# Peptides against a protein of PDB entry 8OXM, part 78

Target 1, 371 residues: chain A of PDB entry 8OXM
Amino acid sequence: FKAEFRLAGGVNLPKIIDCVGSDGKERRQLVKGRDDLRQDAVMQQVFQMCNTLLQRNTETRKRKLTICTYKVVPLSQRSGVLEWCTGTVPIGEFLVNNEDGAHKRYRPNDFSAFQCQKKMMEVQKKSFEEKYEVFMDVCQNFQPVFRYFCMEKFLDPAIWFEKRLAYTRSVATSSIVGYILGLGDRHVQNILINEQSAELVHIDLGVAFEQGKILPTPETVPFRLTRDIVDGMGITGVEGVFRRCCEKTMEVMRNSQETLLTIVEVLLYDPLFDWTMNPLKALYLQQRPEDETELHPTLNADDQECKRNLSDIDQSFNKVAERVLMRLQEKLKGVEEGTVLSVGGQVNLLIQQAIDPKNLSRLFPGWKAWV

## One batch from the design tools (peptide; aimed at target 1 H187 L215 P216)

Design b2_p25_6 (made by RFdiffusion4)
Pose (drawn by RFdiffusion4):
Formats: sequence, structure tokens, C-alpha cells
Structure b2_p25_6 (pose): chain A 334 residues (1-279, 317-371), chain P 25 residues (1-25)
Amino acid sequence: FKAEFRLAGGVNLPKIIDCVGSDGKERRQLVKGRDDLRQDAVMQQVFQMCNTLLQRNTETRKRKLTICTYKVVPLSQRSGVLEWCTGTVPIGEFLVNNEDGAHKRYRPNDFSAFQCQKKMMEVQKKSFEEKYEVFMDVCQNFQPVFRYFCMEKFLDPAIWFEKRLAYTRSVATSSIVGYILGLGDRHVQNILINEQSAELVHIDLGVAFEQGKILPTPETVPFRLTRDIVDGMGITGVEGVFRRCCEKTMEVMRNSQETLLTIVEVLLYDPLFDWTMNPFNKVAERVLMRLQEKLKGVEEGTVLSVGGQVNLLIQQAIDPKNLSRLFPGWKAWV
Amino acid sequence: EELEERAEEYLQKLRAEEFEAEAEA
């Protein structure tokens, strides 16, 4: 074990450690004290199940739809450990870096990230109209730059297109799974982009199962589909590879709702922390019902096809009205 | 009912502080 450890930041102060194994290769682990990783363990297990189901299905096997997973080992009710992701860079560090940010490098005339943050802080005390107007003004003077990422990393057109296609597929699959699982904490620091495979990886998973509505600022989108992601998917945008991959993933999930419910039914017997406190779990039953409704496409008794559900999700995600009400720290304009 | 409402508001405040600290980091 290495004698030094680093802090990853945050109120809980997670610890980062390095271990040297028998082969001598250093492996980085993240011990997360005062936090419950049982929910993250369930998220990783359902991620692996979805990846296996996508691999089993011939329609998705050809499309090579995969979910990037990292091992999470719970150690107690209030602590645990997880595998650190190597060879990945934060999206916000690449795009909105103060020093060498992509938006500053490409578009020096556009508004800086500090100006946008100042405007968002000044406008949180305003009403809906002023928030919508400021958001539209910010979007008018802030063009997406993320499309140049592979252009700056993959000079060969074949490798560049391969990485772009893998990025688009990974974004579609992650977005679909996150909507199904109700993932809401999807700001720039929770998503890591690989420098080689160019596949997005979700690392935080801190809050899910429709928790953003509980937060003071409700989460009005099911997944992150901001202008940067759409521009980086290519000229075609959401139409094309993203829509088809979303449809395929939704079909696979509708076909495997039994396995998904079997995986998620681990609750109601060993409830995790933050629940059933302050004296057939209530919230667990509620989230199971909500997941079942999402999977069956019933909601309030209405039937919805896979294509219609995908179109509705795209419309909700790209709607500026929903983006205006989001948390300023979520970087909806980014 | 009043004590349950206060307990739920307090937990929401803690979660909001943690979320705001992460978003601002």
C-alpha cells in the first residue's frame, strides 16, 4: 500500500489510495467514507446486467452497445470502496477550463464561463421569464465546441469516425439507462470521457431513483442532452444513430423487464442508509413501482411505443424551457 | 406531523448543501 493519499474534494472528503499488487502495477482506489455505496453497488450490478442483455441480443450485438462499468465494493452501511477510472478526463475540465478551455480557445469572442456563472447567480433570484430570457441570451452567445474533441485527438478520418460512432452509441445507451434508473446528478464533473475509446463513463451515481425532484432545484430532464453533446454527436444531431440506439435499448429493456425487476428487487429486505429512519419499505416500494411503470410504458395508464417514448424523452431533454429551471451549477448551457 | 415535516426539511437541507458543494467544486 502506498504511504500517501489524496483528497478528491467535497464535503465528505473521499480518500484516494494506490495499491501495488503482485504484478507491480499500481491500481488506484477510492474509499468513500460517510457515504453508502450499496446503491452504487446496485447501480453497477444493473449496469452489468444491461450490458450482458445488450450483448445477448443479436440486434444490439452488431451495434456493439456496451456500458462502461467500474467495480464498487461496499464495506459497511456507511462506507465502501470503488475502482478509480484511469485514462479518462472530465468533460468540464476539457470544455470550460479557465486556463485552456475549449470554448475560450475556439471562441474568444463568446461569453466566458465566469460571466455565465455570474449571470446565473444574479438571475436565481428573478422570476421564470427573466430566467428564460437570460438563458436564451446565454445560449445565443455560447456556441457548442465539443464537436472538435475527436477532431483534436484523432487525425485519421477512419479512427475519428469510429470514435465518434462509439461516443454516440455510448451516450445513447447511458442516457437510456439513466432515464430508466432516474439518474439526475449529471453535471460536467460526474461524466468522464475516455482519451482512447471516447466513451462516456458515469462516476458519481450519488443520487438516482428520481431524487432530483427532492432537491430544492428540481431536475426537469431525464438525462444530459445539452448542446455540446448533441453537436459532438455529429451534424445529424439526435436524429440518426442516437434515436435508433435509444429505440434498440428501449426494446431490449422491454423484453427484459423481468430480469431488470429481478435485479432491482434486492431491496425491501436490507434497506440502505438515509431510508426508514426517524421512527415492504415505503420509498423502496415507490421506486419499484416507478421503475415498473417506466419499463412497461404505462405511467398514468397511457400506452407509449418505444419510438414515441424516445421522441418524448428527446423533446424533454432538448427543451430550453426545462433547461432554464435546472440548477445553475448543473451547467445546462454547457 | 410537525416533527416529521421538520425532520424531512432538515434532511433536504443537508442533501442540498452536499449537492451545491459538489456542483460548485

Design b2_p25_6_s1 (made by RFdiffusion4, then SolubleMPNN; from b2_p25_6, 16 letters changed)
Fold by OpenDDE base, seed 1:
Structure b2_p25_6_s1 (fold): chain B 371 residues (1-371), chain A 25 residues (1-25)
Amino acid sequence: as target 1 above (371 residues)
Amino acid sequence: SEAKKKAEEEFRKRLAEKIAAELAG
């Protein structure tokens, strides 16, 4: 291991360590220090299953719809080596790096990422109307720039066009599968983009099965489809390729209802898979940068042995698991707000919910819905 | 602990086997 480490970004600030292998090759490794890498490993297996379903369907196979997966090697419950997604960068790093981020480079007269965050934090406890007004002011003075990712990386016009399509397909596939699995909104540091393929890699899968809706600031979007995410698709935005890829992905998911339900049921009731939201995890996920300094609670290993009275907790767990399964079944039937929708109707509703500035303005400011 | 590593490996194995079974049907 080199003595130098870099922060990868993300909610949990995983450390990138450069390692020299026994073969003399330098490899970047991601060391997560607090995440249950088992949750990431399980979700990667679920993504591989979804990829198999997508590969079996002729229409999704022709469109090369896939979720990018990464190799998880858990070393312990709290530590593991991720084989770092070599040749990826966090979209947040590209967009809002303080020194050389694309917003600063292309829009030097816009608000800084810090100014945007400050404005949204000031209204965090205010009304939805006040949040919306400030969010619209932030959005007006912080214009999207993610189109420049493909333009910087792919100078040949034909390659540029192909990579922009690959990006759009990757966003569509990950958005719909992420919605089905209830991944919700994704922090910009937890979405990596491959610098060669333009495909997205989702990391830090610690919020699943709509557990983001029970956070102190609940999620209000089905997936991350912010202005920069849309800008990366180019002039057509969410229309055309993105919409069609979402519809074809949703069609495969709905037609695979039994398989998806059986697999998720097994996961939900596995005592080794902790998918439930706990107060400490909720606090950590919505911690303010200012609060990072004080909340090193010595999580003494002993307080996890709160012998939770087995009977009432088992009943509460089972009720939550049943609710998750019921909601998954609804999604796979196209039931939204008590109404059965077609694939096109459901995908349209999800897109509208994800891009609605009213929904985006209500998100936790730490997740940077204006990026 | 080694027991936890083993349990996690067994979990991943069981999950992979179940996913494979559901995909084979």
Scores: peptide ipSAE 0.021, ipTM 0.467, DockQ to the pose 0.022
OpenDDE base, seeds 2, 3, 4, 5: peptide ipSAE 0.008, 0.008, 0.017, 0.016; ipTM 0.382, 0.384, 0.449, 0.457

Design b2_p25_6_s2 (made by RFdiffusion4, then SolubleMPNN; from b2_p25_6, 15 letters changed)
Fold by OpenDDE base, seed 2:
Structure b2_p25_6_s2 (fold): chain B 371 residues (1-371), chain A 25 residues (1-25)
Amino acid sequence: as target 1 above (371 residues)
Amino acid sequence: DEERRRAEEEFRKRLAERRQAELLG
């Protein structure tokens, strides 16, 4: 290990440590000290299986449809080492986190990222109608700029075009596989972009199997397809390459139903894989400034009522696992809202749900649905 | 091919706009 470390951006301030391998090669490692990296490790294995399915199909293989994966080495229940994705940046860092963010650089007269967040926080407890109105005002005064990422990084037009296609394919593949697995918490810090490949790397995979729907502010979109995500695809937006790649990914997932159900069933009943949402995790993901004041240490006392009989916890767990498996089976059959859809119909419904301003306006403000 | 051509034209236009903005400060 080198004596020096760098802080990665984000709430958890993970440490980037340079390690010299036994081969004399320097490797960057990300040390997370607060997150359960076992969830990330398990979900990376699921993504590798999905990639194997996508590589077996000729149409998805020709399109190079893959989810970017990273190596996870869990060290404990609360700590582990990630292989740092060298040459990746959080999309939020590029867009909004820095004073030199792309929104400030390209749209200096728009609302600041802070003003947008403040406006949405002020309406967080208000009606869906008022949230929608404020979200539309924010969106009108905060125009997309993510197209400039590829234009800044790739100065050759032919290379730029191929990288924009790689980005679009990466968004499509990760969106559909993420939907099938019920992946949540897709905020702008949990999505990295590779500065060389233009492919997305999804991190912090702790909200899976639609557990985002049971958060205090439920997730209302199947995946992140916000205005900046779409702007990165260029002038065609969600039409053409994105839609076709979603359809081809969904075809492979639906045709692999038995394999996916078997894998997910094993994972849901793995005693080492805690996929269930708990109140502390929910509070951490959706922490409000008001909730910091009420976190008095009294969470130690009610250890008595959490002695729900091990049998009642196990029965509740089994019922949740069964519901997850049933919903996964429905998705893989194309059952949406009690109707069996074609692959094209299902993908269209998911796109419409993901881009709907009414759904986006209802998300937790920390998700930054206007970005 | 036509989609690529239109995209490359859009790229050249926006690259020119960016260079103008960088020259203006």
Scores: peptide ipSAE 0.192, ipTM 0.799, DockQ to the pose 0.012
OpenDDE base, seeds 1, 3, 4, 5: peptide ipSAE 0.024, 0.028, 0.008, 0.132; ipTM 0.502, 0.611, 0.309, 0.769

Design b2_p25_6_s3 (made by RFdiffusion4, then SolubleMPNN; from b2_p25_6, 22 letters changed)
Fold by OpenDDE base, seed 3:
Order: structure tokens, then C-alpha cells, then sequence
Structure b2_p25_6_s3 (fold): chain B 371 residues (1-371), chain A 25 residues (1-25)
């Protein structure tokens, strides 16, 4: 281990540690201090299984549809080492860094990222109508710039084109698989982009199985398909490559229903995999910057043993697990809002839900739906 | 400059559209 560490951005202040392996290779490791890295480890295994399914199908293999995975070594329930993806940057760091963010560089007369966040925080407790109006004003004065990522990184036009395709394919694959697994908390710091491959790496996989919908401010989108995410696809936006890659990914997922249900069932009943949303986790994910007052650890664990009978906890857990499995089965059958959809119909509905400014305006301001 | 990057982006997007129309057609 080198004595020097860097802080990565994010709420948990993850420490980047450069480690020399026994092979003499330097590996950058991210040490998260409070997250249950077992959740990330389990979700990485699920992504590897999804990648295996995608590689078996000729149409998804030809398109190189994969979810980028990283190695997770859980050390404890509250600590572990992530093999940090060397050469990745959070999309939020590229887009909305206060000093040299792409929005400031390419759109200097637009609202600052801070002004956008402030405006959306001011309406956080307001009506959906007021949130929508302010969101539309923010969007009008904060125009997308993520197309410039590939332009800055890839000077050769042919390389640029191939990397933009890789990006679009990565967004499509991760969006559909993320939807099937009910992956939430897709804010701009939890999505990394590889500066060499232009592929996305999803981190912080602790909100899964639609548990984002039971947050105090529920998640209203199936995946992140915000204006900057779309702008990175270029002139075709969500049409053409993105839509086709979503459809081909969804075809493979739907055709793998039994395998995916079996995998998720094992995970839901694993006593070591705490996928359920708890009030402390909900508070942490939707904490206001102003509420960074000293949570003194003097939450006395007053043993209010709410003797919720072991039977009542088990019955409540089992009912939630059954509901998650039923909803997963519906998704894999193409059942949306009680209607059976074709793959194209289901993908279209998900795209429309993800880009709807009414859905985006209802998200927690920390999710930064205007980015 | 941001202006040069914008102009280059527009040219590349026009090229990308042609290539995509040929590949997706």
C-alpha cells in the first residue's frame, strides 16, 4: 500500500488507495467506509450473469452489449475494497464540476449547476405543478453538453464515432438490465464513464428491486436517461442505436426469465444480502445539505426491542420478497400497468417514462434530473 | 476553443448521421 491516498467525490468520501500487488502492478483501490459493499458485490455477480446471457445471444454479442463490472472485495458489512476502474470519471465530475465542468466551459451564460440545484431545492416541498414549471425553466437555461465528452477524448473522427457507439450501447444495456433489477439511485456521481472505452460503470448498487420507489421522495424513472445522457448519443438521441440496443437487451432478458428469477430468488432470501430499504438508509440517500448538523452518534440504541415477533418480521419480509419476484416476473413477461407489451412497446414505454419532464421534475433534487 | 469544438461537433454529427443511416438502413 502506498501511504498516499486521494479522496474520490461522493457522500461517503471514498478513499482511493494505490496498492502494489504481489505481481508488482499498481492497482487503484477505492475504500468505501459506510456502504455495505456486499450489495455491490452481489449486484456485480448478477451483472456478470447478465453479461453471460448477452454473450450467448448472437444479436447482443455482435453489438458487444455488456454491463461494465468491477471487482468488489467486501472486508466487512461496512467496509471493503473496490478495485477502482482506472481511467474512469463520474459523469457529474465532467459535467458539473464547479471549477471546470463542461456546462460552464461550453455554456458559460447558462445557469450554474449551483443555481439549478438551488431553484429545485426551493420547490422541493411544493406541488408537482410548481416543480414542473421550475424544472422546465432550469432545463431551458441549462442546455446539455455531454456530446463534448467524446469530442474532447477522441480526436480522430472514426475513433470518435466508434466510442460514441460504445457509449450508446453501454447506456442501453445498463438501462434495461438496471430496470429489470429495479436499480435506483442513478445520480451523476454513481455513474462513471471510462475515458478510453466511453463505456459506463455503474457504482453504488445499494438501491435495487425498486426500493427507490419507497424513498420519501420516490423515484419516478426506470433509469437515468436525462438530457446530458441523451446528448452523449449525438444527433440520433434515443432513436436508432440506443432503441435497438435496448430492444435486443430486453429480448435476451425476457427469453432468460427462468434463469433471472432463480438468481434473484436466491439473492432475495440470502440473509447476508440486505436489499430492503431502511429508514436510516432512506435518510442518508435523501439527506439535505442543511441537515449535515452533527448527527451525534447519541442515537442511543435504546433497545426498543420492538419485539416485532420473529414471525411478524419474517412474514413481512417474505411478503416483500414475493412482491419483488412477482414484479420481476411481470417485467420479464412485458407486463406494464396490467398490459402485456411487445419488446418494442415495453422499451418505448420505458424510454418515454425516463425522458418525461413530469417524472424528472418529481425526483429528489440531489439526483440532478436537469443534468 | 469551445467555438471550434462546437463547429467540429456539428461536422462530426453530420458525418455520423450519414454513417448511421447507411448502417441502420
Amino acid sequence: as target 1 above (371 residues)
Amino acid sequence: SAELAKALAEQRERLAKKVLDELLG
Scores: peptide ipSAE 0.135, ipTM 0.778, DockQ to the pose 0.011
OpenDDE base, seeds 1, 2, 4, 5: peptide ipSAE 0.132, 0.006, 0.121, 0.085; ipTM 0.778, 0.332, 0.774, 0.747

Design b2_p25_6_s4 (made by RFdiffusion4, then SolubleMPNN; from b2_p25_6, 17 letters changed)
Fold by OpenDDE base, seed 5:
Formats: C-alpha cells, sequence, structure tokens
Structure b2_p25_6_s4 (fold): chain B 371 residues (1-371), chain A 25 residues (1-25)
C-alpha cells in the first residue's frame, strides 16, 4: 500500500488508497467503516441477483441493462476494502468541484455551486412555496452541463453516441431497481460515473427500503433524475431510450416478484443486516455544515441504553419489516397510491415524480436537487 | 461542553420519537 491516501467526497470521508498487486498492477481501494460495508455488501448481492434476472430476459439482455457492482472485501471486524472502480469519478466532482467543475467551466456567469447551496440552505426551514420559488430561481441561474462529460471523454462521434446510450441505459436500470429496493441518499457524491464505459456506479447503499422517507427532511423523489442527469442523456432527455429501458427493467422486476420478495424477506430478518434508520444515522446523513462543528465524534453509540424492553423493540422491528415487504409487493404489482398501473403507467408516474420541481425543492439541500 | 451535550441528546431524542412515529404511522 502507498502511504498517501485521498479522501473521497461525502459525509463518511472514505479513504482512497493506492495498492500494487502481486501481479504488478496498481489498484485503487476504498477503505470504509464496518457497518457501511455490510449494507453495501448486501445491496451488491441484491444488484447481482437483479443483473441475473435482467440477463435472462431477451429484451433487457439485448439492451445490455445492468447495474454496475463492486467487490466488498472485509479486512477486519472494523474495516473493509471496497475494490474501487478504477477510472470512476463522482458526478459531483465533475459537475461542482470547487476549482474546475463543469458548471464553472461551461457556465461561468451562472451562480456558483456554493451560491446555490447557500440560497437553498437559507430557505430550508421555510414553507414549501418559498422553497419552490428559490429552487426555480436557482435552476434558472444554474443551467445543466452534464452533456459535456461524454463530449470531453469521447471525441469520436460514433463512440460518443454509443457511450451516451450506455449512460442512459445505466441511469434507467439503476433508477428502476433503486426504486423497487427503496434506495435513498442519491446525492451527487454517492453516484460515480465510469470514464471508459459512461455507466453509473451507485455507492453508499445504507439508505434502502424507503428509509429515506423517515429522514428529518423526507425524500420526495423515487430516484435521482435531476436536470444534469437528464442533460447527460442528450436532446431526447427522458423520452425514447430512457423510458423504454425503464419499462423493460420494470417488466422484468414485476415478472420476478416471488424471487425478489423471498430475497428481500431473508435480508430484512437477517440480524447482521441493520437496514433500519436510527436517529444518529439520520442526523449524520442530514448534518448541516454549521452542525459539523458541534457533533463531536465522542458520542459512542454504546451509551444510549434506551431501556426499551427487548420485547417492544422486537415487535416494532417486525411491524416495520412487514410494512417494507407489503410496500415492495405493491411496487411489484404496480400499485401506486392505491391504484394498479400498467408498466408504462407506473414508469410514467415515477418519471413525473422524479422530475417535478415541487418534489425536488423539498429535498435536503445537501442532496443538491438543482444539479 | 455539558450544555452542548444535553442539547444534542435532546435533538437525538426528538428525532427518535419522530422516526418511531413515522415508522409506526
Amino acid sequence: as target 1 above (371 residues)
Amino acid sequence: DEEKKKLEEEKIKRLAEKIEADLLG
């Protein structure tokens, strides 16, 4: 291992280390904490199962619909190494890096990423109407630039077009599978893009089974389909390739209902898989930069002996697990707001919910819904 | 330091009550 490390962006500050293998190949490794690695490892297994289902179906196989997965290797009881996808960058680093972000390079007269964040933080405790108005002002003065990622990386027009299609397919597959699994916390540092394939890699999978809805600021979108995410698809946006890939992914998920329910049931009742949202995790995920100075890391999670009777904890857990399974079954039946939808109807509803500026304006400012 | 710790414990407690209400509701 090299003595130097880089911090990956995001709240957990994972350490990126370079190592030379016994094969003489240099590999980047991500070092993360134990509990986060278990959640990531479990969700990677679910993604591998979803990939198996997608490869069995002729329509999804022809479209090469897959979720990018990474290898989780536990090193000790308190540490593990993620095989870091060599040649990936966080979409947030490309778009909104402090010095050379694509927004600053291509739109120098727009608001800075810092100005946008500040404006949305100022209205965080305000009405939904005030949040919406400020979000619309931010969006007018912060125009999408993610189209330039593929243009910078792929100079040949034919390669550029193929990579833009690979990106669009990756967004569609991960959006639908992420929705079915209730994957949250999809901020711009938790989504990487592969510089060679243009496919997305989702990291930090600790908010699953709609636990993002119980955060202090609830999540209001089914997946990340923000203006920059859409801009990367090119001129057709969410229409055509993206919509068709969402529909074909949703069709495979709905037709695999029994398999998906059985797998998720085993995971929900695994005592080693802590998927439930706890207050400390919720505070950590929605920490304000102003609150970072106050939360000393010395609150050992060990001292909250909430003397809840073990029986009341087990009963509450079982009720939450049952509710998660019921909601998963509804999604896989196409039940939305008490109505059974077709695959096309369900996908259309999810797209409309994800792009609605009213929903986007209500998200936690750290999620950066204007990017 | 002790006043900051009490304020954090109260924030955590209110958030626990909210999460529990949202999970059970």
Scores: peptide ipSAE 0.024, ipTM 0.512, DockQ to the pose 0.063
OpenDDE base, seeds 1, 2, 3, 4: peptide ipSAE 0.007, 0.015, 0.000, 0.000; ipTM 0.309, 0.365, 0.284, 0.300

Design b2_p25_7 (made by RFdiffusion4)
Pose (drawn by RFdiffusion4):
Structure b2_p25_7 (pose): chain A 334 residues (1-279, 317-371), chain P 25 residues (1-25)
Amino acid sequence: FKAEFRLAGGVNLPKIIDCVGSDGKERRQLVKGRDDLRQDAVMQQVFQMCNTLLQRNTETRKRKLTICTYKVVPLSQRSGVLEWCTGTVPIGEFLVNNEDGAHKRYRPNDFSAFQCQKKMMEVQKKSFEEKYEVFMDVCQNFQPVFRYFCMEKFLDPAIWFEKRLAYTRSVATSSIVGYILGLGDRHVQNILINEQSAELVHIDLGVAFEQGKILPTPETVPFRLTRDIVDGMGITGVEGVFRRCCEKTMEVMRNSQETLLTIVEVLLYDPLFDWTMNPFNKVAERVLMRLQEKLKGVEEGTVLSVGGQVNLLIQQAIDPKNLSRLFPGWKAWV
Amino acid sequence: TAEELNEEVFAERMEEERELRFEEE
């Protein structure tokens, strides 16, 4: 074990350690004290199940739809450990870096990230109209730059297109699974982009199962589909590869709702922390019902096709009205 | 009552984390 450890930041102060194995290769682990990783263990298990189901289905096998997973090992009710992701860079560090940010490098005349943050802080005390107007003004003077990422990393057009296609597929699949699982904490620091495969990886998974509505600032979107992601998917935008991949993933999930419910039914017997405190779990049953409703497409008794559900999700995600009410730190304009 | 208290403490903790991250930026 290495004698030194680093802090990853945050109120809980997670610890980063390096271990040298028998082969001598250093492996980085993240021990997360004062936090419960059992929910993250369930998330990783359902991620692996979805990846296996996509691999089994011939329609998705050809499209090589995969979900990037990292091992999470719970050690106690209030602690655990997880595998650190190597060879990945944060999206916000690439895009909105103060020193060498992509938006500053490409569009120096546009508003800086500090100006946008100042405007968002000044407007949080305003009303809906002022928030919508400021958001539209910010979007008018802040064009997406993320489309140049592979252009700056993959000079060969074939490799560049392969990486862009893999990025689009990974974004569609992650977005579908996050909507199904109700993942809400999807700001720039929770998503890591690989420098080689260009596939997005979700690392935080801190809050899910429709927890953003509990937060003071509700999460009005099911997944992150900001202007940068859409521009980076290509000229076609959400239409094309993203829509088809979302439809295929939704079909696979509708076909495998039995396996998904079997995986998620680990609750009601060993409830994790932050629940059933302050004296057939209530919230567990509620989230199981919500997941079942999402999977069956019933909601409030209404039937919805896969294509209609995908279109509705796209409309909700790209709607500026929903983006205006989001948390300023979520970087909806980014 | 118990559910309200749980949700309030949870929301406060997450709000503090997000505010801290935002200030660091």

Design b2_p25_7_s1 (made by RFdiffusion4, then SolubleMPNN; from b2_p25_7, 16 letters changed)
Fold by OpenDDE base, seed 3:
Structure b2_p25_7_s1 (fold): chain B 371 residues (1-371), chain A 25 residues (1-25)
Amino acid sequence: as target 1 above (371 residues)
Amino acid sequence: KALEEENKEFAERRLKEMLEKFLKE
């Protein structure tokens, strides 16, 4: 190990460590200090299984539908090493970097990323109506620019077109699989883009099985399909390639119901896989400026293993696990709001939910729904 | 609807109980 480390950007301040392998190759590794990387490791295995299902189907194979995976080496319950995806950048780093983000470069007269965040934080405790109005004002004065990612990286028009298609396919595949698995916390630092392939890499997979709905500010969207995400698809937006790739991915997931249920059942009852939302995690994901002042002294209190009576915990855990499995089964049957939908109907509902400004305005300001 | 509300209420109660415990420890 080299003694030098770099801080990656983001809320969790992950440390990038350069490791020399036994092969003499230097590998950058991301060390997360507070995340249970076992969750990331398990979810990467689930993504590999989803990729296997997608490769078996002729229509998804022809479209090259895949979720980008990375290697996770959990070192402990509280620490581990992610293989740093060389040649990836957080979409937030490209879009809203304080110095030279794409919004500042292409839209210098729009609100700054800081102004947008401030406006949304000021209304965080207000009504949904006030949040919606301020969100619409922010959106009007912060126009999407993510189309320029592919234009900057791919100067050849034919390559540019192919990479924009690769991006659109990656968004579609990860959105649908992410929805099926109930993947949350899809903020702009948890989604990387590969600068060579234009494919997305989803990191920080700790919010799964719809546990984002039980956060103090519940998640209101099935996946990230914000204005910049859509702008990266180009002129067609969510129509055409994106919609068709979502439908074909959803078709494979629904046709793989038994396999997916069996996998998720094993994972939900794995005592080493703590998928349940805990208060520490909820506070960490949605830290309020007020909470930082009160929690700083108590975080040093010894982990007294609160031996809660095993019986009441087990019954409550089993009920949550059963509910997660039941909701997964509903999704895989196309049951939405008590109605059975076709693949096209279900995908359409999910797209509409994900792009609805009313849903986006209700998200935690740290999710940056205006980006 | 009823099951989603019951799931949400259970999750909210559990999160609240967990938060109240965490804030007391």
Scores: peptide ipSAE 0.015, ipTM 0.408, DockQ to the pose 0.080
OpenDDE base, seeds 1, 2, 4, 5: peptide ipSAE 0.007, 0.008, 0.000, 0.014; ipTM 0.387, 0.402, 0.340, 0.365; seed 2 fails the geometry check

Design b2_p25_7_s2 (made by RFdiffusion4, then SolubleMPNN; from b2_p25_7, 16 letters changed; failed a check: too like the target's own chain)
Amino acid sequence: SSLEEQFKKLAERRLKELLKKFEEE

Design b2_p25_7_s3 (made by RFdiffusion4, then SolubleMPNN; from b2_p25_7, 18 letters changed)
Fold by OpenDDE base, seed 5:
Structure b2_p25_7_s3 (fold): chain B 371 residues (1-371), chain A 25 residues (1-25)
Amino acid sequence: as target 1 above (371 residues)
Amino acid sequence: SSLEKMFKELAERRLKEMLEKFLSE
């Protein structure tokens, strides 16, 4: 281990440590000290299986549709080591870093990231109408810049075009698989971009199976398809390559229904996989930056074993697990709002839901829906 | 606990068996 560490961006300030392997190669390791990396480890195994499904299908294989995975070594229930994806950066760090972010560099006369966040925090407890109006004002004065990522990193026009295509495919694959698994908490610090491949790496996979919908501020979008995410696709936006890659990914997921249901069932009933949302986790995920000063609860987790009768906990758990399986089965059948949709119809609905300013304006301000 | 280790090994084994079954189909 080198004595020097770097802080990665994000609330938990994970430590990046350079390690020399037994092969004499330097490898970066991410040490998370507060989060249960077991959830990430389980979800990485599910992603590897989804990649196997995608490689078997001729149409998804030809398009090189994959979800980027990373190695997770859980050390305890509260600590673990991630094999850091060398040459990745959080999209939030590129876009909205306070000093050198792409928004400040390319749009110096727009609102600052801080001004946008402040405006949305001021209306957090207001009506949906007031949230929508302020969100539209923020969006008008904070224009997308993520197209410049590929332009800065890939100077050759042919390479630039190929990398923009790789990015678009990565967004499509991760969006559809993330939707099927009900992956939440897709804020700009939980999505990394590879500076060499332009592919996305999703981290912090602790909000799964639509548990984001039961947060104090419920999640209203199926995946992150915000204006900067779309801007990175270039002039075609969500049309053409992105839509077709979503449809082909959804076809593979729907055709693999039995396999996906059986896997998720095994995971839901694994007593070591704590996928359920609890009040403390919900509070932690939606903490206000202003509340970080007062709520240092010393998580003295007094192990108050709330001796809730084991029987009542088990019955409540089983009912939640059954509902998750039923909703997964609906998604894999194309059942949305009680209607059976075609793959194209389902993908279209999900895209419309994800880009709807009314849905985006209702998200927790920490999710940064204007980015 | 010994139970946690047993359940982890069971989940890993089931996931592996499912992957192997899926790879054999």
Scores: peptide ipSAE 0.016, ipTM 0.457, DockQ to the pose 0.021
OpenDDE base, seeds 1, 2, 3, 4: peptide ipSAE 0.009, 0.008, 0.006, 0.008; ipTM 0.425, 0.417, 0.380, 0.435; seed 4 fails the geometry check

Design b2_p25_7_s4 (made by RFdiffusion4, then SolubleMPNN; from b2_p25_7, 15 letters changed; failed a check: too like the target's own chain)
Amino acid sequence: SSLEEELKEFAERKKKEFEEKFLEE

Design b2_p25_8 (made by RFdiffusion4)
Pose (drawn by RFdiffusion4):
Structure b2_p25_8 (pose): chain A 334 residues (1-279, 317-371), chain P 25 residues (1-25)
Amino acid sequence: FKAEFRLAGGVNLPKIIDCVGSDGKERRQLVKGRDDLRQDAVMQQVFQMCNTLLQRNTETRKRKLTICTYKVVPLSQRSGVLEWCTGTVPIGEFLVNNEDGAHKRYRPNDFSAFQCQKKMMEVQKKSFEEKYEVFMDVCQNFQPVFRYFCMEKFLDPAIWFEKRLAYTRSVATSSIVGYILGLGDRHVQNILINEQSAELVHIDLGVAFEQGKILPTPETVPFRLTRDIVDGMGITGVEGVFRRCCEKTMEVMRNSQETLLTIVEVLLYDPLFDWTMNPFNKVAERVLMRLQEKLKGVEEGTVLSVGGQVNLLIQQAIDPKNLSRLFPGWKAWV
Amino acid sequence: SFEEEEEEEKEEFDERREEAREREE
């Protein structure tokens, strides 16, 4: 074990350690004290199940739809450990870096990230109209730059297109799974982009199962489909590869709702921390019902096709009205 | 400077989680 450890930041102060194995290769691990990773263990297990189901289905096998997973090992009710992701860079560090940010490098005339943060801080005390107007003004003077990422990393057109296609597929699959699982904490620091495969990886998974509505600032979107992601998917935008991949993933999930419910039914016997405190679990049953409703497409008794559900999700995600009410730190304009 | 801002933002996100927990209690 290495004698030194680093802090990853945050109120809980997670610890980063390096271990040298028998082969001598250093492996980085993140021990997360004062937090419960059992929910993250369930998230990783359902991620692996979805990846296996996509691999089994011939329609998705050809499209090589995969979900990037990292091992999470719970150690106690209030602690655990997880595998650190190597060879990845944060999206916000690439895009909105103060020093060498992509938006500053490409569009110096556009508003800086500091100006946008100041405007968002000044407008959180305003009403809906002023928030919508400021958001539209910010979007008018802040064009997406993320489309140049592979252009700056993959000079060969074939490799560049392969990486763009893999990025689009991974974004579609992750977005579908996050909507199904109700993942809400999807700001720039929770998503890591690989420098080789260009596939997005979700690392935080801190809050899910429709927990953003519990937060003071409700999450009005099911997944992150901001202007930067859509521009980086290509000229076609959400139409094309993203829609088809979303439809295929939704079809696979509808076909495997039995396996998904079997995986998620681990609850109601060993409830995790933050629940059933302050004296058939209530919130567990509620989230199981909500997941079942999402999977069956019933909701409030209404039937919805896979294509219609995908279109509705796209409309909700790209709607500026929903983006205006989001948390300023979420970086909806980014 | 950028790393400091990132740390501040992480704290803000954690504070939001804690406020949500306090409201539940």

